# Peptides against a protein of PDB entry 4KTY: the designs that were tried, part 63

Target 1, 266 residues: chain A of PDB entry 4KTY
Amino acid sequence: YVLNDIGVIFYGEVNDIKTRSWSYGQFEDGILDTCLYVMDRAQMDLSGRGNPIKVSRVGSAMVNAKDDEGVLVGSWDNIYAYGVPPSAWTGSVDILLEYRSSENPVRYGQCWVFAGVFNTFLRCLGIPARIVTNYFSAHDNDANLQMDIFLEEDGNVNSKLTKDSVWNYHCWNEAWMTRPDLPVGFGGWQAVDSTPQENSDGMYRCGPASVQAIKHGHVCFQFDAPFVFAEVNSDLIYITAKKDGTHVVENVDATHIGKLIVTKQI

## One batch from the design tools (peptide; made by RFdiffusion4, then SolubleMPNN)

Design b2_p14_2_s4 (from b2_p14_2, 5 letters changed)
Fold by OpenDDE base, seed 1:
Structure b2_p14_2_s4 (fold): chain B 266 residues (1-266), chain A 14 residues (1-14)
Amino acid sequence: as target 1 above (266 residues)
Amino acid sequence: SQYKLDFNKIKVKP
């Protein structure tokens, strides 16, 4: 989880799982220096740089360009005219070295690219880390732990009434650390996500959220446990929006979200 | 070529 510089990322569909290789390159020339530079750009105090909780949280913010001119610009428009298409990247090294050289955000990334670069960042700094892929990953936009699906009276989906959405798959990271700030038993793997999805206390970042806490339904623990919980456990709530403006819950599906969670156990 | 890879990252409706 620290020494391996080549990884496997799972993607595709739940019924058509695909894999690709990713070169983390945490031992390549200039990469550690770049990771330190990232923390410098974040203006992270020296006292916090030895704390994996603070480092992983800062990393989740800085690997994306939002808020702080971080490493990667996300794009999902399928144009990518002013940079490199997300699918063209094969590892973290070129991205990080470009960021260090240009001192500007690198274009472009999507979840597996964010996760790949974030994995390099964590491993460079001595934090055991792995990439996790969640199929049918919910994006709860209003923090209600539900995936709201609005239907017209005719049964057609109205996507304008909610910003909630579901990714066919989503990649994030798990980082290994103790959590002295949490009750006993909630250390170990912590979910962290650098793909810019939701604002967390003023910045696009996510985690560290205790995997054990989430597995046991504890969403009250820092950081961003409700959001991560929703990604893997949200109920689909089908709501009919009536012409008179009233909303009626028609159905609830508790089996769709988080259909499969995969990680390389090496 | 990596340029030929289609990661098909899309939002889906249940």
Scores: peptide ipSAE 0.165, ipTM 0.756, DockQ to the pose 0.088
Fold by OpenDDE base, seed 2:
Structure b2_p14_2_s4 (fold): chain B 266 residues (1-266), chain A 14 residues (1-14)
Amino acid sequence: as target 1 above (266 residues)
Amino acid sequence: SQYKLDFNKIKVKP
């Protein structure tokens, strides 16, 4: 989880799982220096750089360009005219070295690119890390732990009212650390995510959220446990918005989200 | 590449 510099990332569809190779390159020249530079750009105190909780949280913010001129600009418009298409990247090294050289965000990334670069960052700094892929990954944007799908009276989806969404797949990271800030038993793997999805206390970042806490429904534990819980365990709530302003729950699907969660064993 | 499911294509399941 620290020494392996080449990995496999799972993507595609739940019924047609695909894999792509990713070179983390955490030992290549200039990469560690770049990771230190990232923390410098974040203005991270030296005292916090030895704390994997703080490092992983800062990393989740800085690997994306939002808020702080971090490493990667996300794009999902399928144009990518002013940079490199996300699918063209094969590893973290070129991205990180470009960021260090240009001192400007690198274009462009999507979830597996964010996860790949973030994995390099964590491993460079001695934090055991792996990439996790969740198929049918929920994106809850109002923090109510469910996917609200609003329907017209004719049964069609009301796109204006429906703000939540579901990724066909989403990649994030798990980092291994102790959690002295949590009750005993909730250390170990922590979910962290650098793909900019939701604002967390002023920045687009996510985690560390205790995987054990999520598995046992402890969404009150810092950081961002409700969001991560929703990604893997949200119910789909189909709601008909009546003309009189009332809402009627038409159906609940508790099986759609988080159909498969995959990570490479190394 | 990554994409989000289009809820316009999601139907209420029995």
Scores: peptide ipSAE 0.020, ipTM 0.627, DockQ to the pose 0.814
Fold by OpenDDE base, seed 5:
Structure b2_p14_2_s4 (fold): chain B 266 residues (1-266), chain A 14 residues (1-14)
Amino acid sequence: as target 1 above (266 residues)
Amino acid sequence: SQYKLDFNKIKVKP
């Protein structure tokens, strides 16, 4: 998980799983220097740079450009005229080197690009890391651990009222570390996500969230456990918004979100 | 009953 410099990222649909190769290139010239530069840009104290908890959290923030002029600008509008389309990237090296050279955020990324670059960052700094793909991944925007899907009376989604969303797939990272800040048994794989989805204590970042804690429903553990839990386990609440302003719960689906979570094993 | 979910198709790998 540290030595592999080429990986496979899963994407597509749950019934049509696709893979793409990604070159992490953590040993390429200039990449370590760039990772250190990223931490410098984050104004990270030297004392914290040996702590994988702090490093992974800073990386989560800095791999995206929001808040701090980090590495990658996300774009989901299908207009990529002022940069490279997310699908054109084949690895992390060109992105990181461009960031280091230009000292400006690189355009453009989506989840697998963020995850790829973040994976390089983690591995480069000696943190075992892997990319995880979650099919039917929830994006809870109000931290209520459920997806509130508002429907018109005709059954169509009310996009104005529906703030929560579901990705057909989403990629993030898991980083291996001890968690002395948590109770015994919640070290190991930690979910971290650099795709800018939600604000976490003032910055667009996510994690590290203990995978073991999430599996056992300990959403009170730092960091961002409720958000990660929701990504993989949210119930879909279908609510009909009546013309008279009343809301009626039509259905609850507890099986839709997180149907398949995939990661490369070797 | 299953309800349709809207996915932003541009959020996938082109």
Scores: peptide ipSAE 0.032, ipTM 0.592, DockQ to the pose 0.062
Fold by OpenDDE base, seed 3:
Order: sequence, then C-alpha cells, then structure tokens
Structure b2_p14_2_s4 (fold): chain B 266 residues (1-266), chain A 14 residues (1-14)
Amino acid sequence: as target 1 above (266 residues)
Amino acid sequence: SQYKLDFNKIKVKP
C-alpha cells in the first residue's frame, strides 16, 4: 500500500457534497516524535505500541482533549475564542507540533479536524487509514441503537427529553488491521473515531469496530460496534411523551440516517 | 463547518 501525506475530506450536505484538501504530513519533521509523545501521554505500554488495535483505540482517546488532555479541544458553538476556528486548519502538522510544543490541548477542532489529525497519527505509525464521511450521522446518547425524538402533546419537539442528535455530516476514520480478537472474517477496515461523542468504558473514544461486522449487523464485537452501527443505521423514532407518563410512537423514519457514506480511494 | 440537526424544528410528518 501507499501512504499519502495529502488527502481529501468530504463534507457539506448529502445533496451538496464538498471536498477539502488536508495535509496529513505524517513524514514531516517532528510528527512521528509527536505521535510517540501522544502515546507517552496516554501512558501506553511499549508492548502495545505495535498492536494496531491498541494503538487505534488509544489514538481515538488521545486525539481529543477530553479525559486525558489530548490533542484537540472540540467546539461547536461558533465562537472559537482563545484559539483557531476549526475551518481555518488545513492540515495536521501545525496542530500536532503545537501540541508537542505547548503540551496543552490545541483549540479548536470539529469532526474533520479530529479525523485529519487522527489519520496522521495512524499513518505515521504505519497503520493504513482513511477518513470516512457519513451524511446524516446519528449520535445516540443512550445506547439504544435508535434516535429517540420526543414530542410534546402539541407535536413540538421536547428538547429536554430529546437527547439524541443527528449530524448533517460526520467524519471518522477507518484503519486497516487484522482482528485476531474477533472471529475470522472481521478483520480489515475498522471504524475508529476521535471526535468526542460518547463515553466508551470510561473515556471519550470509539473503536476499533469491525466494518464487516457492522455491515452484517453484528454489534456484539468490541469495540463500540453498537455506537458505530447506530451512526449509520439508526431509525428516527418520534415519540409523544404523554403527561400521564406513557410514550406513544408517532412515526418511524428508517431512511434518514446514513444516506451516504463516502471516502477517498487509497 | 459542522452542525447538528435542530430537532426543535422537526415535526412529525403524516
């Protein structure tokens, strides 16, 4: 395989797909050192640093600043004071070098920034990786594999009860590896996500989840397969919460989530 | 930029 240091990230809307270039720079001076530093900050055992399963999981946690003072601080409030707006970044190198120099999380990132930096991390360490964009990506907050949209009796959304949400698009990574910890056939591309979305066994991390397993509806395999499955396959469930405490399903939309999943060919 | 769908604006379709 060939590892490229420049890539394309898909974003925008499903009906208006856009692309942006991203410089991964995995071969640039100081980047490998920074990736090793990231693993050091994670207190990752040396014995595990050659295992792409462990490396990708650690990277998933460490590329975001939550829990462990990792690389990037996420922000979606459109203010972005005290840092760089997510849209201003064009590559991973400046972010990683700033992190290494300051030893503090870098502000700010959103999904494609997280994915870009994570892609650099993976590729720098010799793990084949690519960025995947999912349009209408579900964010399941309560781990029930569906998107629950609660409605008032008048039909308006109850924002207090509705915790689940849908991204217009979301970027994460796929990393290529064998999965000897899984049954035969579930190696290959593994979904990993460094954008802080949900807690996975105590940390904001996600994956590696077998793409083949998820594709065939197997969500029982480590790691975080249910969450990744929900991102691409969740039904939208519209539920009216009655004053008497009962819930009535008003509608189900099985077509909204995961309308398009796209990645650049390696 | 990235944004989540504002479910506060979503209504059940017949």
Scores: peptide ipSAE 0.022, ipTM 0.628, DockQ to the pose 0.742

Design b2_p14_3_s1 (from b2_p14_3, 9 letters changed)
Fold by OpenDDE base, seed 3:
Structure b2_p14_3_s1 (fold): chain B 266 residues (1-266), chain A 14 residues (1-14)
Amino acid sequence: as target 1 above (266 residues)
Amino acid sequence: SLNEKRRNSIMRYE
């Protein structure tokens, strides 16, 4: 996981799984220096740079440009006039080197680009890491561990009230580390995500969240376990907003989210 | 062809 400098990212649909090659290039000239530069920009203490928990959390914040002038600017509007379309990237090297030279965020990324760059960052720093793709990935906007879908009285979705959303797929990373800050048994793979989705204690970042903890329903463990849990296991709650202000639950779908989670075995 | 990430459209409840 650390030594491989090329990889495969899964994307597409759950019933039409696709793969794309991605060059991580963690051993290319200037890449390690750029990763160190990223931590410098984050003003990360030297004492914390040997702690994979802190490093992965900082990385999740800094690979996206939000809050801290990090590496990548996200864009999902299919209009990428001031940079490179997310689909045009084939690896992490050009992105990281551009960031280092320009000292400005690079445009543009989406989840697999964020995950690719983040994977390079982690591997450069000796943290075993892999990219994970979740199909039908939930985005919980209000941290209640469910997808609230508000309906008009006619049954149509009320887009104004509905803030939660579901992605056809979403990519994030898992990093291998011990978790002495958690109870015994919750080390190993930790979910970390650099795609800017939700604010976590003041920054757009996510993780590390213990995969084992999430698997066993322990969402109280740091960091951001509820959000990651929701991504893979949220129920869809269909709620009719009545004119009188009352809400009625019309249906609950417990099978839609997180139909498949895949990663390349190396 | 690249299938880009997109939000799933939530259909009305019937």
Scores: peptide ipSAE 0.034, ipTM 0.716, DockQ to the pose 0.067
Fold by OpenDDE base, seed 4:
Structure b2_p14_3_s1 (fold): chain B 266 residues (1-266), chain A 14 residues (1-14)
Amino acid sequence: as target 1 above (266 residues)
Amino acid sequence: SLNEKRRNSIMRYE
């Protein structure tokens, strides 16, 4: 995981799975220095830089530009007028070197770009890491562990009544580490996500969340386990918003979210 | 476009 500098990222749809190559380039000139620079920009204490829990959490915050002028600006509007379209990137090296040189956030990224850069960051710092793709990935915006879909009385979706959404696919990272801050058995792979989706205690960051904890429904374990759990296991709740203001649950779909989770042995 | 196919996007439900 640490030694491979080229990887494959899965994307597309469950019935049309696609792959793209990504060059992590963790051994390229200037990349390690840039990763150290990222931690410097985060004003991370030196004592914490050897702790993969702290490093991965800081990385999840700093790979995105929000809050702290981190590495990448996300954009999903299909315009990308002031930078590089997310699909144009082929690896982490150009992004990280641009960030180091300009000392300004790089435009633009989407989930696989964030995941790619984050993977480089983790691997540079000796943390085993891989990219995970989740198809039909939920974005729970109100922290209720549900994917709410509101319907008008005529059956049409009202997207204004909730900020919950489902990505066709979403990429994040898993990082390998011990979790002495958690009960025994919840070390190993930890979900971390640098794509800016939700605020986590003051910053757009996510994780590390124990994969084992999530698999066993332990959403109370730090960090951001409820959000990650929701990404892979939320029920779709179809709610009719009545004119009188009442809400009626019309249907529940427990099979839609997290149809397929894919990662490659790298 | 290829870019549109590659991007992740919010699903629409009806």
Scores: peptide ipSAE 0.296, ipTM 0.849, DockQ to the pose 0.094
Fold by OpenDDE base, seed 2:
Structure b2_p14_3_s1 (fold): chain B 266 residues (1-266), chain A 14 residues (1-14)
Amino acid sequence: as target 1 above (266 residues)
Amino acid sequence: SLNEKRRNSIMRYE
C-alpha cells in the first residue's frame, strides 16, 4: 500500500465495471518534494506533519484547488477549455510536477484523478493508502443522511427543489492509521476524499472517517462521518411536491445507494 | 472523444 507505484482504478457502471491503470509514481524525481511543497502551501505546522490524521485531512483539502489554490481544478462540464481533460491523465506524476513548476492549480480533474493524486500524496508521506470506488454514490448536500428526490406531480424530477444527487460511480481513498482521538477499535482504514463535494468546517475536504465507525453507524465520530455514511448508505426518498405546496413521500428505496464498493487489495 | 466522455463520472437523479 506504500511501495506499489502502479495501480488499478475501478469505474464505469455497476453492471459494466471498468478498470484503468494509474501510475502513482511516488518514487519519481521531484514527487516527494512536491508533496512537501503542498504541505508548505497549506501552511501546515511542522509538528503536524508526522500525524497521519492531520496530514490526510490537509491532503484532502489541498489536492483540490478550492479555498487554497491546491493541486487540481475539478470540472464536469465536458468542455475543459484551457486545460487537460480529466480522462487524458494516466498518472499523478505529470500533475504534481506541473503544480510544483507553475505554482498554480492544474486543470482538470474528476474523482479518479483526485483519488489518484491523493493516493500518491499519502503514499509519498508513508501513509498506507488505497483507492475505493463506490457505485451509485450519494451526494448529500444538506446533511440529513438521505437522498431527497423531489418529483413533480407528473413524476418528473423537480431539479429546482432537488439538491441531493447520485454519482454513477465515485472514487475516494482509504488511509491506514491509528485513531487515538476515537474510542478503541476505530483505527485502521479511514475514508478520505479530495474531490470537492461539500464544505467541511470551512474547507472543501473530507475525512478521515473511520471505516469501522461507518460500518457500525457511528456517525458522530470525526471527521465527516455523516457525509461518508450517506455516500454508501443513504435511503432514496421520493417526495412529490404538490401544487398546493405540500410534500408527500411516495416511495423509499433503501437498496439503491452503495450497491458495490470495490478496491484493489494490493 | 466518445470514450473520453464515457469515462467521466455523471451526476444522476435516480
Scores: peptide ipSAE 0.039, ipTM 0.717, DockQ to the pose 0.117
Fold by OpenDDE base, seed 5:
Structure b2_p14_3_s1 (fold): chain B 266 residues (1-266), chain A 14 residues (1-14)
Amino acid sequence: as target 1 above (266 residues)
Amino acid sequence: SLNEKRRNSIMRYE
């Protein structure tokens, strides 16, 4: 997980799973320097740089450009003027070196690009890490652990009321570490995500969230366990918004979200 | 396009 500098990232659809190669390049010249630079830009205390909990959380914030002029600017509008289309990247090295050279956020990324760069960052700093792909990945915006889909009386989605969303697929990272800040048994793989999705205590970041804790429904454990839990286990709640202001639950789908979670075998 | 095939996107519901 640390030594492998080339990986495979899963994407596509559950019925048409696709893979792409990604060069992490954590041992390439200038990459470690860039990772240190990233932590410098984050104004991370030297004392915390040896703590994988703090490092991974800072990384999740800094790999995206939001808040702190971090590494990557996300774009999902299919208009990638003034930069490189997300699909054109083949690895982390060019992105990180460009960031270090220009000292400005690099355009553009989507989830697998964020995950790829973040994976390099983690591995470069000696943290075992892997990329995880979740198909039908939920984005809970109001932290209620469900996807609220509001419908008009005619059955069409009310886009104004519907704030939650679902990705066809989403990539994030898992990092291996002990969690002395959590009860015994919740170390190991921790979910961390650098794709800017939701604000976490003032910054667009996510994790580390104990995978074991999430599997057992312990969403009260830091960091961002409710959000990660929702990504993989939210129910879809179809709600008809009546003209009189009342809401009626029309249907609940407990099988739609998180149908498949894939990571590379080693 | 390759970009369209690879990009992730928000699902649409009816």
Scores: peptide ipSAE 0.286, ipTM 0.838, DockQ to the pose 0.092

Design b2_p14_3_s2 (from b2_p14_3, 8 letters changed)
Fold by OpenDDE base, seed 2:
Structure b2_p14_3_s2 (fold): chain B 266 residues (1-266), chain A 14 residues (1-14)
Amino acid sequence: as target 1 above (266 residues)
Amino acid sequence: DKIEKQKNSIMRYE
């Protein structure tokens, strides 16, 4: 989880799982220096750079360009005229070296690119890390731990009212660390995500969230446990918005989200 | 290439 410089990222669909090779290149010339530069750009105190909790949280913020001119600009509009299409990247090295040289965010990334670069960052700094792919990954944007799908009376989705969404797949990272800030037993793998999805206390970042805490429903534990919980375990709530302004729950699907979570084994 | 754009979808009620 630290020494492997080539990995496999799972993507596609749950019934058609695909794999993509990714070169992390954490030992290539200039990569460690770039990771240190990233922390410098984040204005991270030296005292915190030895703390994997702080490092992973800062990394989740800095691997995306939002808020702080971090490493990668995300784009999902299929227009990549001013950069490199996300699918063209084959590893982290070119991205990180470009960022170091230009001192400007690199265009463009999507979830697996963010996860790949973030994995390099974590491993460079001695934090065991792996990429996780979640199929049917929920995006809860109002922190209510459920996917609210609003329907018109005719059964069609009301796109204006429906703000939550589901990714066919989403990639994030898990980082191994102790959690002295949490109760005993909630160290180990921590979910962290650098893909800009939701604001977390003023910045687009996510984690570290204890995987054990999420697994046992402890969403009160820092950081961003409710969001990560929703990604893998939220119910789909189908709500009919009636003309009189009332809302009626028509159906609840507790099986759709998080159908499969995959990571490469060592 | 299908990976060019990550799909973000809203589920439909059936």
Scores: peptide ipSAE 0.143, ipTM 0.798, DockQ to the pose 0.067
Fold by OpenDDE base, seed 5:
Structure b2_p14_3_s2 (fold): chain B 266 residues (1-266), chain A 14 residues (1-14)
Amino acid sequence: as target 1 above (266 residues)
Amino acid sequence: DKIEKQKNSIMRYE
């Protein structure tokens, strides 16, 4: 994982899976220096830079530009006039080198770009890492571990009340590390995500969340386990908001979210 | 393409 400088990222739809190559370039000139620069910009204590838990959490915050003038600015509005369209990137090197030279966030990224750059960051610092793609990936906005879809009495979605959303696909990372801060058995792969989605204790960041803990329903373990759990396992709850202000559950779909989770071990 | 148009979506009730 650490030595591979080219990878494959899955995207598209669950019934039309597509792949694209991504050059991580963790050994290219200036990349390690840039990763160190990223940690410097985060004002990360030197004592923490050898701890993969702290490094991956800082990385999840700093690969996105929110809060801290990090590496990438996300854009999903199909308007990329002041930068590079997310689809034009082919690897992490140009992005990281531009960040280092300009000392300003690079425009623009979407989930696979964030995941690609984050993968380079982790591997460059000696943390085994891979990209994971989740099809029908939930975005829980209120931390209740379910997708609440509010309906009008006529069956149409009430967009004002419905705050939760679903990505057709979403990419994040898994990083390999021990978790001495968790009970025995919850080390190994940890989910980390640099795409800015939710605020986690004051910053747009996510993880590390133990994959084993999530698999066994232990959402109380740090960090951000409830959010990651919801991304892959939340039920869709269809709720009719009645005129009298009462809510009625019309349907529950436990099969829609997280239909397929794919990772490549190249 | 599908990559450039990747956005959040809200499911519809059927």
Scores: peptide ipSAE 0.168, ipTM 0.805, DockQ to the pose 0.071
Fold by OpenDDE base, seed 4:
Formats: sequence, structure tokens, C-alpha cells
Structure b2_p14_3_s2 (fold): chain B 266 residues (1-266), chain A 14 residues (1-14)
Amino acid sequence: as target 1 above (266 residues)
Amino acid sequence: DKIEKQKNSIMRYE
């Protein structure tokens, strides 16, 4: 998990799983220096740089450009005129080296690019890390642990009534660490996500969230466990918005979200 | 195209 510098990232759809190679390049010249530079830009205290909890949380914030002029600018509009299309990247090295030299956010990334760069960052700093792909990944925007789908009275979806959404797939990272800040048993793999999705206590970051805690439905533990839980286990709630302003739950689908979660053992 | 094939996207439900 630390030594492998080339990996495989799963993407596509649950019924059409695809893979792509990604070069992490954590041992390439200048990459470790860049990772240290990232922590410098984050103004991270030296005392915290040896703590994987703090490092992974800072990394989740800094790999995205939001808030802090971090590494990558996300774009999903299929217009990438001011940079490199997300699909053109083949590894982390060029991205990180560009960031280090330009000292400006690199354009552009999507989830697997964020996850790839974040994986390099974690591995460079000696934190075992892997990329996880979740198919039918929920994005709970209002922190209700549901994926709300609003319907008009005619049955058509009204996308204006909620910011909740479901990704066909989403990639994030799991980092291995002890969690002395949590009860015994909730160390090990921790979900961390650098794709800017939701604000977490003032910054676009996510995790570390205990995978074991989430697996057992414990969403009260820091950090961002409810959001990660929702990504993999939200119920789809189909709600009809009536003209009189009332909402009626038409259907509940508890099987759709998190249909498949894949990670490579590298 | 290649980009559309790889990008993650928001699902539509009807």
C-alpha cells in the first residue's frame, strides 16, 4: 500500500466496470518535496505532521483547490479550456510537479484524479492508502442521510428542489491509521476524500472517517462519518411535491446506493 | 467520447 507506485482505478458503471492505470509516482524526484510543500501551504504545524489523522484531513482539504489554493481544480462541465481535461492525466507526478512549480492550482480533476493525487500524497508521507470506487455513490447535500429525489405531480423529477445527487461512480481514498481519538476497534482503514463535495467545518474536506464505524452504523464519530455513510448507504426517497406545498413519500429504495464498492489490494 | 466515458456524472432518475 505504500510501495506500489502504479495502481488501478475502477470506474464506469456497476454493470460495466472499467479500469484505468494510474501512476502514483510517490518515489519520483520532487514528489515528496511537493507533498511537504502542500503541508507548508496549508500552514500545518510541524507537530501535527507526524499524525496521520491530521495529515490525512489536511490532505483531503489541500488536494482540492477550494478554500486554500490547493492542488486541483475540479470540473464536471465537459469544458476544460483553461487546463488539461481530467481524462488526460495518467498519474500524479505531472500534477504535483506543476503545482509545485507554478504554485497555483492545477486544472482539471474529477474524482479519480483527486483520489490518485491524494493517494500519492498519503503514500509519500508513509500512510498506507488505497483508492475506493463506489458505484451509485450518493451525495447528501443537506445532511439528512437520505438521497432525496423530488417528483412533480406528473411524476417528472424536479432537480431544483434538492441538491442531493447520485454519482454513477465516485472514487475516494482509504488510509490506514490508528484512531486513539475514537473508541477501541475503530482504527484501521479510514475513509478520506479530497474531491470537493461538501463543506466540513469550514472547508471542503472529508475524513478521516472510520470504515469500521460506518460499517456498523456508527456515524457519530469524527470526521464526516454521516457524509461517508450516506455515500454508501443512503436510501433513495422519492418525494412528490404537491402543488399545495405538501410532500408525499412515494417510494423508498434501500438497495440502490452503494451497489458495489471496489478497491484493489495493492 | 473518451472524456464522457471516463467522467463521473450525476445520474438522472425518472
Scores: peptide ipSAE 0.269, ipTM 0.822, DockQ to the pose 0.094
Fold by OpenDDE base, seed 3:
Structure b2_p14_3_s2 (fold): chain B 266 residues (1-266), chain A 14 residues (1-14)
Amino acid sequence: as target 1 above (266 residues)
Amino acid sequence: DKIEKQKNSIMRYE
């Protein structure tokens, strides 16, 4: 999980799982220096740089460009006119070296690109890390642990009222660390995510969230456990917004989200 | 379309 410099990222659909190779290149020239530069740009103090909890949280913020002029600009508009299409990247090295050279965010990334670069960052700094792909991944926008899908009276989705969304697939990272800040048993793999999805206490970042805690239904522990829990376990709540202003729950789907979670077993 | 095959996207609700 630390020494492998080439990996596999899962994507596609549940019924058509696809894989792509990704070169992490954590041992390539200039990559460690770039990771240190990233932490410098984050103004991370030296004392915190030895703490994988702080490092992974800072990394989740800095791998995306939001808030802090971090590494990657996300784009999902299928245009990508002012940079490299997300699908054209084959590894982390070119992205990180471009960031270090230009000192400006690199265009463009989507979830697997963010996860790939973040994986390099973590592994480069000696933190065991892997990429996780979640199919039918929820994006809870209002932190209520459910996906509220608002429908018009005709049954069509009301896009104005519906703020939550579901990705066909989403990639994030798991980082291995002890969690002395949590109760005993909640160390090990921690979910961290650098794809800018939701604001977490003032910044677009996510984690580290204890996988064990989430697995056992504990969402009260730092960081961002409710969001990660929702990504893999949200119920879909279909709500009809009536013309008179009332809301009626039409249906609840408890099986749609988190159909499959996959990671490379290496 | 390589991009279309690889990009993640918001699911449509039916």
Scores: peptide ipSAE 0.183, ipTM 0.787, DockQ to the pose 0.093

